# Designs tried in a protein design run: peptides against a protein of PDB entry 7PB4. Part 240

Target 1, 105 residues: chain A of PDB entry 7PB4
Amino acid sequence: KMLNIKEYKEKLLSTLGEFLEDHFPLPDRSVKKKKKNIQESSVNLITLHEMLEILINRLFDVPHDPYVKISDSFWPPYVELLLRNGIALRHPEDPTRIRLEAFHQ
Target 2, 218 residues: chain B of PDB entry 7PB4
Amino acid sequence: DALQMAVGYFEKGPIKASQNKDKTLEKHLKTVENVAWKNGLASEEIDILLNIALSGKFGNAVNTRILKCMIPATVISEDSVVKAVSWLCVGKCSGSTKVLFYRWLVAMFDFIDRKEQINLLYGFFFASLQDDALCPYVCHLLYLLTKKENVKPFRVRKLLDLQAKMGMQPHLQALLSLYKFFAPALISVSLPVRKKIYFKNSENLWKTALLAVKQRNR

## One batch from the design tools (peptide; made by RFdiffusion4, then SolubleMPNN)

Design b2_p19_6_s1 (from b2_p19_6, 8 letters changed)
Fold by OpenDDE base, seed 2:
Structure b2_p19_6_s1 (fold): chain B 105 residues (1-105), chain C 218 residues (1-218), chain A 19 residues (1-19)
Amino acid sequence: as target 1 above (105 residues)
Amino acid sequence: as target 2 above (218 residues)
Amino acid sequence: NLEKEKIVLEEIYRRLLLS
């Protein structure tokens, strides 16, 4: 039973990963924003998959404080996507922190 | 409490002696509506009123109004939903009431405390796909309920047959996409990559109320 | 925990599929 669940989880993760890559890819930085000299802080944006992984891990690793601080690596449209679809919630007192919804409870 | 009196009225029925039965009914109905939209109803109140709305005790107009105000303060009991579905099987409610119930069930799905018993009713809901008026809402409900164990070859065939009959409806495509996710080996047909899978917005009737409920539960 | 994680992942997918 446990082996079957593990295998299924792996398949699920793979399928989800492919889905996220196909439907929610990171914006190609190729939009030539005109060279205004704003120091492009080379903040490497993380994928939606990576973002979800962080949120899921936090939910299970620290269930009493499952909130993650929104970093500059979090693409704002991804944050909005998760919030809009009820996948994530903002901290009531700190809008810079989000948590994954506890669907397992 | 005005709400308790109103709920009691619906539960016990109209006392024979009141000459103004309609005015009394309207008063109590408005009381329930006002409280439901402002604060939501307790699970016990929803249990009572939901059953009344589906039992055929009152007319269709009253039942419709009751169903529209089945807004929880916090949670809805799964038992209330199971009982409600049992009333649907008895067939004493109108077709419009059935549609409204499924819309309500979809809209309030996240506020149901447990879903184990509801999941056992999967086959019943699936059978209701044959009703053209219910089909969009039933698909949405099934989309919310479907687990891997529910995805069986005969259900896949039925969905494909329904699609062949009704065309490629967005709600059917959504459900089939989910089925393919759980059991890719059962769906060999290339589902056309529709850009947007969507259900009819059943939540529109309760949009403001749902936001308020979510805020209270935070 | 594995079962709980599965449920979470399935629900995430279900919600994102409708986005």
Scores: peptide ipSAE 0.617, ipTM 0.817, DockQ to the pose 0.379
Fold by OpenDDE base, seed 5:
Structure b2_p19_6_s1 (fold): chain B 105 residues (1-105), chain C 218 residues (1-218), chain A 19 residues (1-19)
Amino acid sequence: as target 1 above (105 residues)
Amino acid sequence: as target 2 above (218 residues)
Amino acid sequence: NLEKEKIVLEEIYRRLLLS
């Protein structure tokens, strides 16, 4: 029984990963760097998959404070996507923090 | 309490009362409507009134108005929903009432306290897919309820047959996509990657009320 | 709990599929 759950979870993660890559890919930064000196804040955006992993891990690792601080690596459209679809919730007092909804409760 | 008197009237009141002839009925109905939209109803009040709305005790107009104001203060009891579904099986309610019930059930789904017994009714809901008027809302409900164990070969066949008959409806595609997620080996058909799956907005009738309930439950 | 994580992942997928 336990092995079947682990295997299913792995399959679920894989399927979700593929789905996220297909439907919610990061924007191709194909905007040609014309030369000007703008300090490209080289903030590496994380994938939606990575963002969800962070949120899921926080939910289970720190259930009493499941909020994650929104970093510059969080692509704003992903944050909005999660909030709009009720997957994540914004902290009521700190708009820079979000949590995953506790669907298991 | 005015609400208790109103609920008591509906519980003990006349069988097959006509809305147009009974000033008392209208008064009590307005009381229930006012409280429901302002504060929501307690789970016990919803239990009583939902049963009345689906039992055929009153006329369709009254039943419709009662069902439209089944707005929880906090939660809806799963037992109330199970009992309501049992009334649907008896068939004393109108087709429009059945549609409204499924819309209500989808809209209020997150406010139901437990879902274990509702999940056992999966087969009943699935059988209702054959009703063209119910199909969009039943698909939405099934989309919310479906677990891996519900995805069976015979249900896949039924959904594909229904799609062949009705065409590629967005609500059917949504459910089939979920089925494919749980059991990819059962669905060989390439579902067009429709980026946006849309269910009919069943929540529109309760949009303002749902916002208020969510605010109270935070 | 693996079961809880499974439920969370399934619900995330379910909601994202509707987006």
Scores: peptide ipSAE 0.615, ipTM 0.816, DockQ to the pose 0.378; fails the geometry check
Fold by OpenDDE base, seed 3:
Structure b2_p19_6_s1 (fold): chain B 105 residues (1-105), chain C 218 residues (1-218), chain A 19 residues (1-19)
Amino acid sequence: as target 1 above (105 residues)
Amino acid sequence: as target 2 above (218 residues)
Amino acid sequence: NLEKEKIVLEEIYRRLLLS
């Protein structure tokens, strides 16, 4: 039974990963190389998959404080997507922190 | 209080001796409506009134108005929903009331305290997919309820048959997509990647009330 | 924990599919 759950989880992760890549890809940093002066803030954005992984891990690793601080690597549209769809919640007192909804409870 | 009197009126029925039955009914109905939209109703009040609305005790107009104001203060009891579904089986309510109930159930789904017993009614809800008027809302409900264990070959077949009959409706597509997610081996058909899968906005009737309930529960 | 994680992943997918 546990093996089946592990395999199923792996399959879910794979399917979800593919789904996220297809439907919610990061914007191609069209490195418009040309104009010198705009300091392209070198912030490496993480994928939605990576963002979810962080949130899921925090939820299970630290259930009493499942909040993650929004970093510059968090693409704002992804944050909004998760919040809008009820997947994540903002901390009531600190809007810079979000948690995954505890769907397992 | 006025609400208790109103709920009691609907529970016990009209006292025969009142010459002004309609006026009394309207007064109590307005009381329930006012409290429900302003503050929401307690789970116990919803339990009583929801069953009344579906029992056929009153006319369709009254039942519709009662059902429209089934707005929780905090939570809805799963038991109330189970009882309500039992009344749907008896068939004393109108088709429009059934539609409204499913819309209500979808809209209020997150406020139901537990889902275990409701999930046991999966087969009953699935059978209602054959009703063209109910189908969009039932698909939405099933989308919310579906677990891997619910995805069976015979249900897949039924959904595909419905698709063949009705065309690829957005609500059917959504449910089939979810089924494919849970059991990809059962659905060999390539589901067209439609840009947007959407259900009919069942929440429109309660949009403002739902926002208020969510705010109270935060 | 594995079962709980599964439930969470399923629900995430369910919600994102409707986005």
Scores: peptide ipSAE 0.610, ipTM 0.813, DockQ to the pose 0.369
Fold by OpenDDE base, seed 4:
Structure b2_p19_6_s1 (fold): chain B 105 residues (1-105), chain C 218 residues (1-218), chain A 19 residues (1-19)
Amino acid sequence: as target 1 above (105 residues)
Amino acid sequence: as target 2 above (218 residues)
Amino acid sequence: NLEKEKIVLEEIYRRLLLS
């Protein structure tokens, strides 16, 4: 039974990863920003997969405080996507912190 | 408490002696409506009133109004939902009440405390897909409930048959897409990757109330 | 924990599929 669950989980992760890549890719930064020297700190945005991984890990690693601070690497549309669909919740007192919804409870 | 009196009235039924039965009924109904929309109802109150709405004890108009105000303060008991489904099987409620119930169930789904017993009713809900009026809402409910263990060959066949009969409906496509996710070997047909799966917005009736409930539960 | 993680992943997928 445990082996089957593990294999199924791995399959789910793989399928989810593919789904995220296909349907929620990061915007192509290919906007030809003309080479003007503005050191725009190229904030490296993380993928939605990476964002979810962080949130899932926090949920299970620290269940009593499952909140993650929103960093500049979090693409705002991804944050909004998770919040709008009830996948994540904002901290009631700190809007800069979000948690994954505890669907397993 | 005015709410307790109102709930008690619906539970015990109209006392025979009141000449103004309709005025009393309306008063209590308005009390329930007011509290439900402002503060939500306790799980116990929902348990009582939901059963009343589906039992056929009152007329369709009253049942509809009661069902529309089944807004939780915090949670809805799974047992209340199971009992409600039992009443649907008895068939004393109107078709419109059944539709409203499924809309309500979808809208309030996240506020139901447990899903284990509801999931056992999967087959019952699935059988209701044949009702054209219920089909969109039942598909949405099934979409929310479906687990891998629910995806069986006979259900896949029934969904495909329904698709053949009704065409590719958005709600049916959503459910089939989920089925394909759980059991890709059972669905060989390439489902068009529609980017947006839309269920009819069953939440529209309770949108404001649901926002308020979510705020209270924070 | 594995079962709980599975449930979470399934629900995430379910919700994202509707987005």
Scores: peptide ipSAE 0.619, ipTM 0.818, DockQ to the pose 0.366; fails the geometry check

Design b2_p19_6_s2 (from b2_p19_6, 5 letters changed)
Fold by OpenDDE base, seed 4:
Structure b2_p19_6_s2 (fold): chain B 105 residues (1-105), chain C 218 residues (1-218), chain A 19 residues (1-19)
Amino acid sequence: as target 1 above (105 residues)
Amino acid sequence: as target 2 above (218 residues)
Amino acid sequence: KLEEELIVLEEIYRRLKLA
């Protein structure tokens, strides 16, 4: 039973990953550094998959405080997407923190 | 240059607590408006001002006026649009500003230099269909962006659900007709062959300006 | 825990498809 669940989880993660890459990819910021001094903040944006992984891990690792601080690596459209669809929630007192909705409860 | 000074003002913010902050703001805003409507703005100027209008740095009235004068001299950078979408999602702009942005985006669509990055935002635009205020304009945008590869079963389902909820809206029908064109197997419902696709005239605000831009670039 | 994680993932996937 555990093996089957693990395999199913892996399959789901793969399917979800593909879905996220196909339909919600990051904008290609790889436009070659033409030397224009635009200090575009070299902040490396993480994928939606990575963002979800962080949120899921926090939910299960620290269930009493499942909130994650929104970093500069969090692309705003991703944050909005999760919030708008009820996948994530903002902290009631700190709008810079979000949590994954506890769908398992 | 007066325009450079005006753009610089908006970018850097008001320097000294001068008692005439409002007068200075109005002066620079009028400068931008005058140049934009007369000659259009350079892509770099649009990049700066568009971000400012959507960042929440200024009040809604100012943001609205800035956004209304985002008229290109030649082209708009797709990067500016991508950045703008990011700002929209931060939630510091009003609902009316969001509507105006989508109207602007549709009106200026042909003046955007490239579409590759904008096409990558398809899913995000599609998600915005749920907003009743945005839906007509987002449908128009999606109508312009949609390729065969974007037409997926889950999106078809969503459009049909929206139609069930909102009724047979002309803008939804237009988008569904396009979806049916690309993927007839996914849409079994007979759609009326409408000769004229009626999107709300998003262009009305910029009609004269757009004509002028086209004339200058011939 | 694994089952709970699966439930969460399924719901995330479902909601994103409905977005």
Scores: peptide ipSAE 0.656, ipTM 0.900, DockQ to the pose 0.386
Fold by OpenDDE base, seed 2:
Structure b2_p19_6_s2 (fold): chain B 105 residues (1-105), chain C 218 residues (1-218), chain A 19 residues (1-19)
Amino acid sequence: as target 1 above (105 residues)
Amino acid sequence: as target 2 above (218 residues)
Amino acid sequence: KLEEELIVLEEIYRRLKLA
């Protein structure tokens, strides 16, 4: 039974990963760095998959404080996507922190 | 240059020391408006001002006026649009500003230099169909963006669900018709073959401006 | 814990498909 659950989880993760890549990819910032020195803070945006992993891990690792601080690596459309669809929630006292909804409770 | 000074004002923010902040703001805003409607704006100017309008740096009235004058001289950079979508998602702009942005995006669609990155945002635009205020304009945008590869079963289901909820809206019907064209096997519902897809083009705030841009680029 | 994670993942996937 446990083996079957693990295999199913792996399959689901793979399927979800593909889905995220296909339908919610990061925009290619490949626009040629014209040398204008505007330190566009090369903030490396993380994928939606990576963002979800962070949120899921926090939910299960620190269930009493499952909130993650929104970093500059969090692409705003991803944050909005999660919040709009009830996948994530903002902290009531700190809008810079979000948590994954505890769907297992 | 008056335009450069105006753009610089909006970019850098009001210099603290001016007692007449409102008068200065109005002066610069009028400068931008005048140039935009007469000659159009350079892609770089649109890039700066569009971000400002959507960032929540200024009040809704100012943002609305800025957005209304985002008229290109020649082209709009795709990157500006991608950045703009990001700002929309930060939630610092009003609902009316979001509506205006999508109207603008549809109106200016042909003046965007490239579509590759915008096409990658398809899923995000599709998600915005749930907003009743945005839905008509998002449908129009999606109608312009949709390729065969975007037509997926889960999206078809979503559109049909929306139709069930909202009724047979012309904009939704237009999009569904396009979906059926690309993937007839996914849409079993008989859609009336409407020869003329009527998106409410009549509400194009930029009709006169667009005509002027086309005349200048000929 | 694994089962709980699976439930969460399934719900995330479901909601994103409905997005």
Scores: peptide ipSAE 0.654, ipTM 0.898, DockQ to the pose 0.386
Fold by OpenDDE base, seed 3:
Structure b2_p19_6_s2 (fold): chain B 105 residues (1-105), chain C 218 residues (1-218), chain A 19 residues (1-19)
Amino acid sequence: as target 1 above (105 residues)
Amino acid sequence: as target 2 above (218 residues)
Amino acid sequence: KLEEELIVLEEIYRRLKLA
């Protein structure tokens, strides 16, 4: 039973990953390094998959404080997507922190 | 020149705590409006001002006026649009500003230099169909963006669910008809054959300006 | 823990499909 669950989880992760890449990819910041000093903040954006991984890990690793601070690597459309669909929740007192919804509880 | 000074003002903010902040703001706003409607704005100017209008740096009235004068001289950079969508998601702009942006995006769609990155945002635009205020304009945008590869079973289901909830709206029917064209097997529902596709506010705020831009680029 | 994680992943996937 445990082996079957692990295999199913791996399959689900793979399927989810493909789904995220196909339908919610990051825009190609072809930063044409044209030397114009517009410090387009070289902030490396993470994928939605990576963002979810961070949120899931925090939920299970620190269940009493499952909130993650929104960094500059968090693409705003991803944050909005998760919040709008009830996948994530904003901290009531600190708008810079979000948590994954505890769907298992 | 006067335009550069005006753009600089909006970008950098008011330099001097001048007692006449409102007068200075109005002066620069009028300068931008005048140039935009007469000649259009350069892609770089649109890039700067569009982000300012959506960032929440200024009040809703000012943001609305800036957005209304985002008229290109020649082209709009797709990068500006991608950045703009990001600002929309930060939530510092009003609902009316969001509506206006989508109206603008539809109106100016042909003047965007490239569509590859915008097409990657398809899923995000599709998600915005849930907003009743945005839905008519998002449907129009999706109608312009949709490729065969975008037509998926889960999206078909979502559109049908929206139709069940909202009724047979003309803009939803238009998009569904396009979906059926690309993937007939996914849509078993008989759609009325509409001779003419109608989207809300086909007469946009920029009708005269768009004609002028097209004439300049011929 | 593994079962709980699976439940969370399934729900995330479901909600994103409905997005």
Scores: peptide ipSAE 0.655, ipTM 0.899, DockQ to the pose 0.386
Fold by OpenDDE base, seed 1:
Structure b2_p19_6_s2 (fold): chain B 105 residues (1-105), chain C 218 residues (1-218), chain A 19 residues (1-19)
Amino acid sequence: as target 1 above (105 residues)
Amino acid sequence: as target 2 above (218 residues)
Amino acid sequence: KLEEELIVLEEIYRRLKLA
């Protein structure tokens, strides 16, 4: 039973990953390389998959404080997507922190 | 150049020394408006000003006026649009500004230099269909962006659900018709044969300006 | 814990499909 659950989880993660890549990919920032002067802080954006992984891990690793600080690596459309669809919630007192919804509870 | 000074003002913010901040702001705003409507703006100027309008740096009235004069001389950079969408999601702009942006995006769609990155935003635009205020304009945008590969069963279901909720809206029908064209097997429902696809005339705000731009670029 | 994670993943996937 546990093996089946693990396999199913892996399959689901793979399917979800593909879905995220297909339908919610990061914009290609490669075009910005040409203009020298604007020190656009080359903050590397993380994928939606990576963002979800961070949120999920925090939810289960630190259930008493499942909030993650929104960094510059968090692409705003991803944050909005998660919040709008009830997948994530903002901290009631600190809008710079978000948590994954505890769907298992 | 008066335009450069105006753009610089909006980019750098008001310099402390001006006693009459409102007068200075109005002066620069009028400068931008005048140039934009007469000659259009360079892609770089649009890039700067569009971000300013959506960043929440200024009040809603100012942001609205800036956005209304985002008229290109030649082209709009796709990167500007991608950045703009990001700013919309930060939530520092009003709902009316969001609506205006999508109207602008539809109206200026043909003047955007490339569409590759905008096409990647398809899923995000589609997710915005649930916003009643945005829905008509997002449908129009999606109508312009939709390719066969974008037509998926889950999106069809979402559109049908929206139709069930909102009724047979012309903009939804137009998008569904396009979906049916690309993937007939996914849409079993009979769609009324509309001879004319009708979207709310988003371009009305810029109709005269757009005609002028097209004439200059001919 | 694994089952709980699965529930969370399934719900995320479901909600994103409905987005």
Scores: peptide ipSAE 0.662, ipTM 0.904, DockQ to the pose 0.386

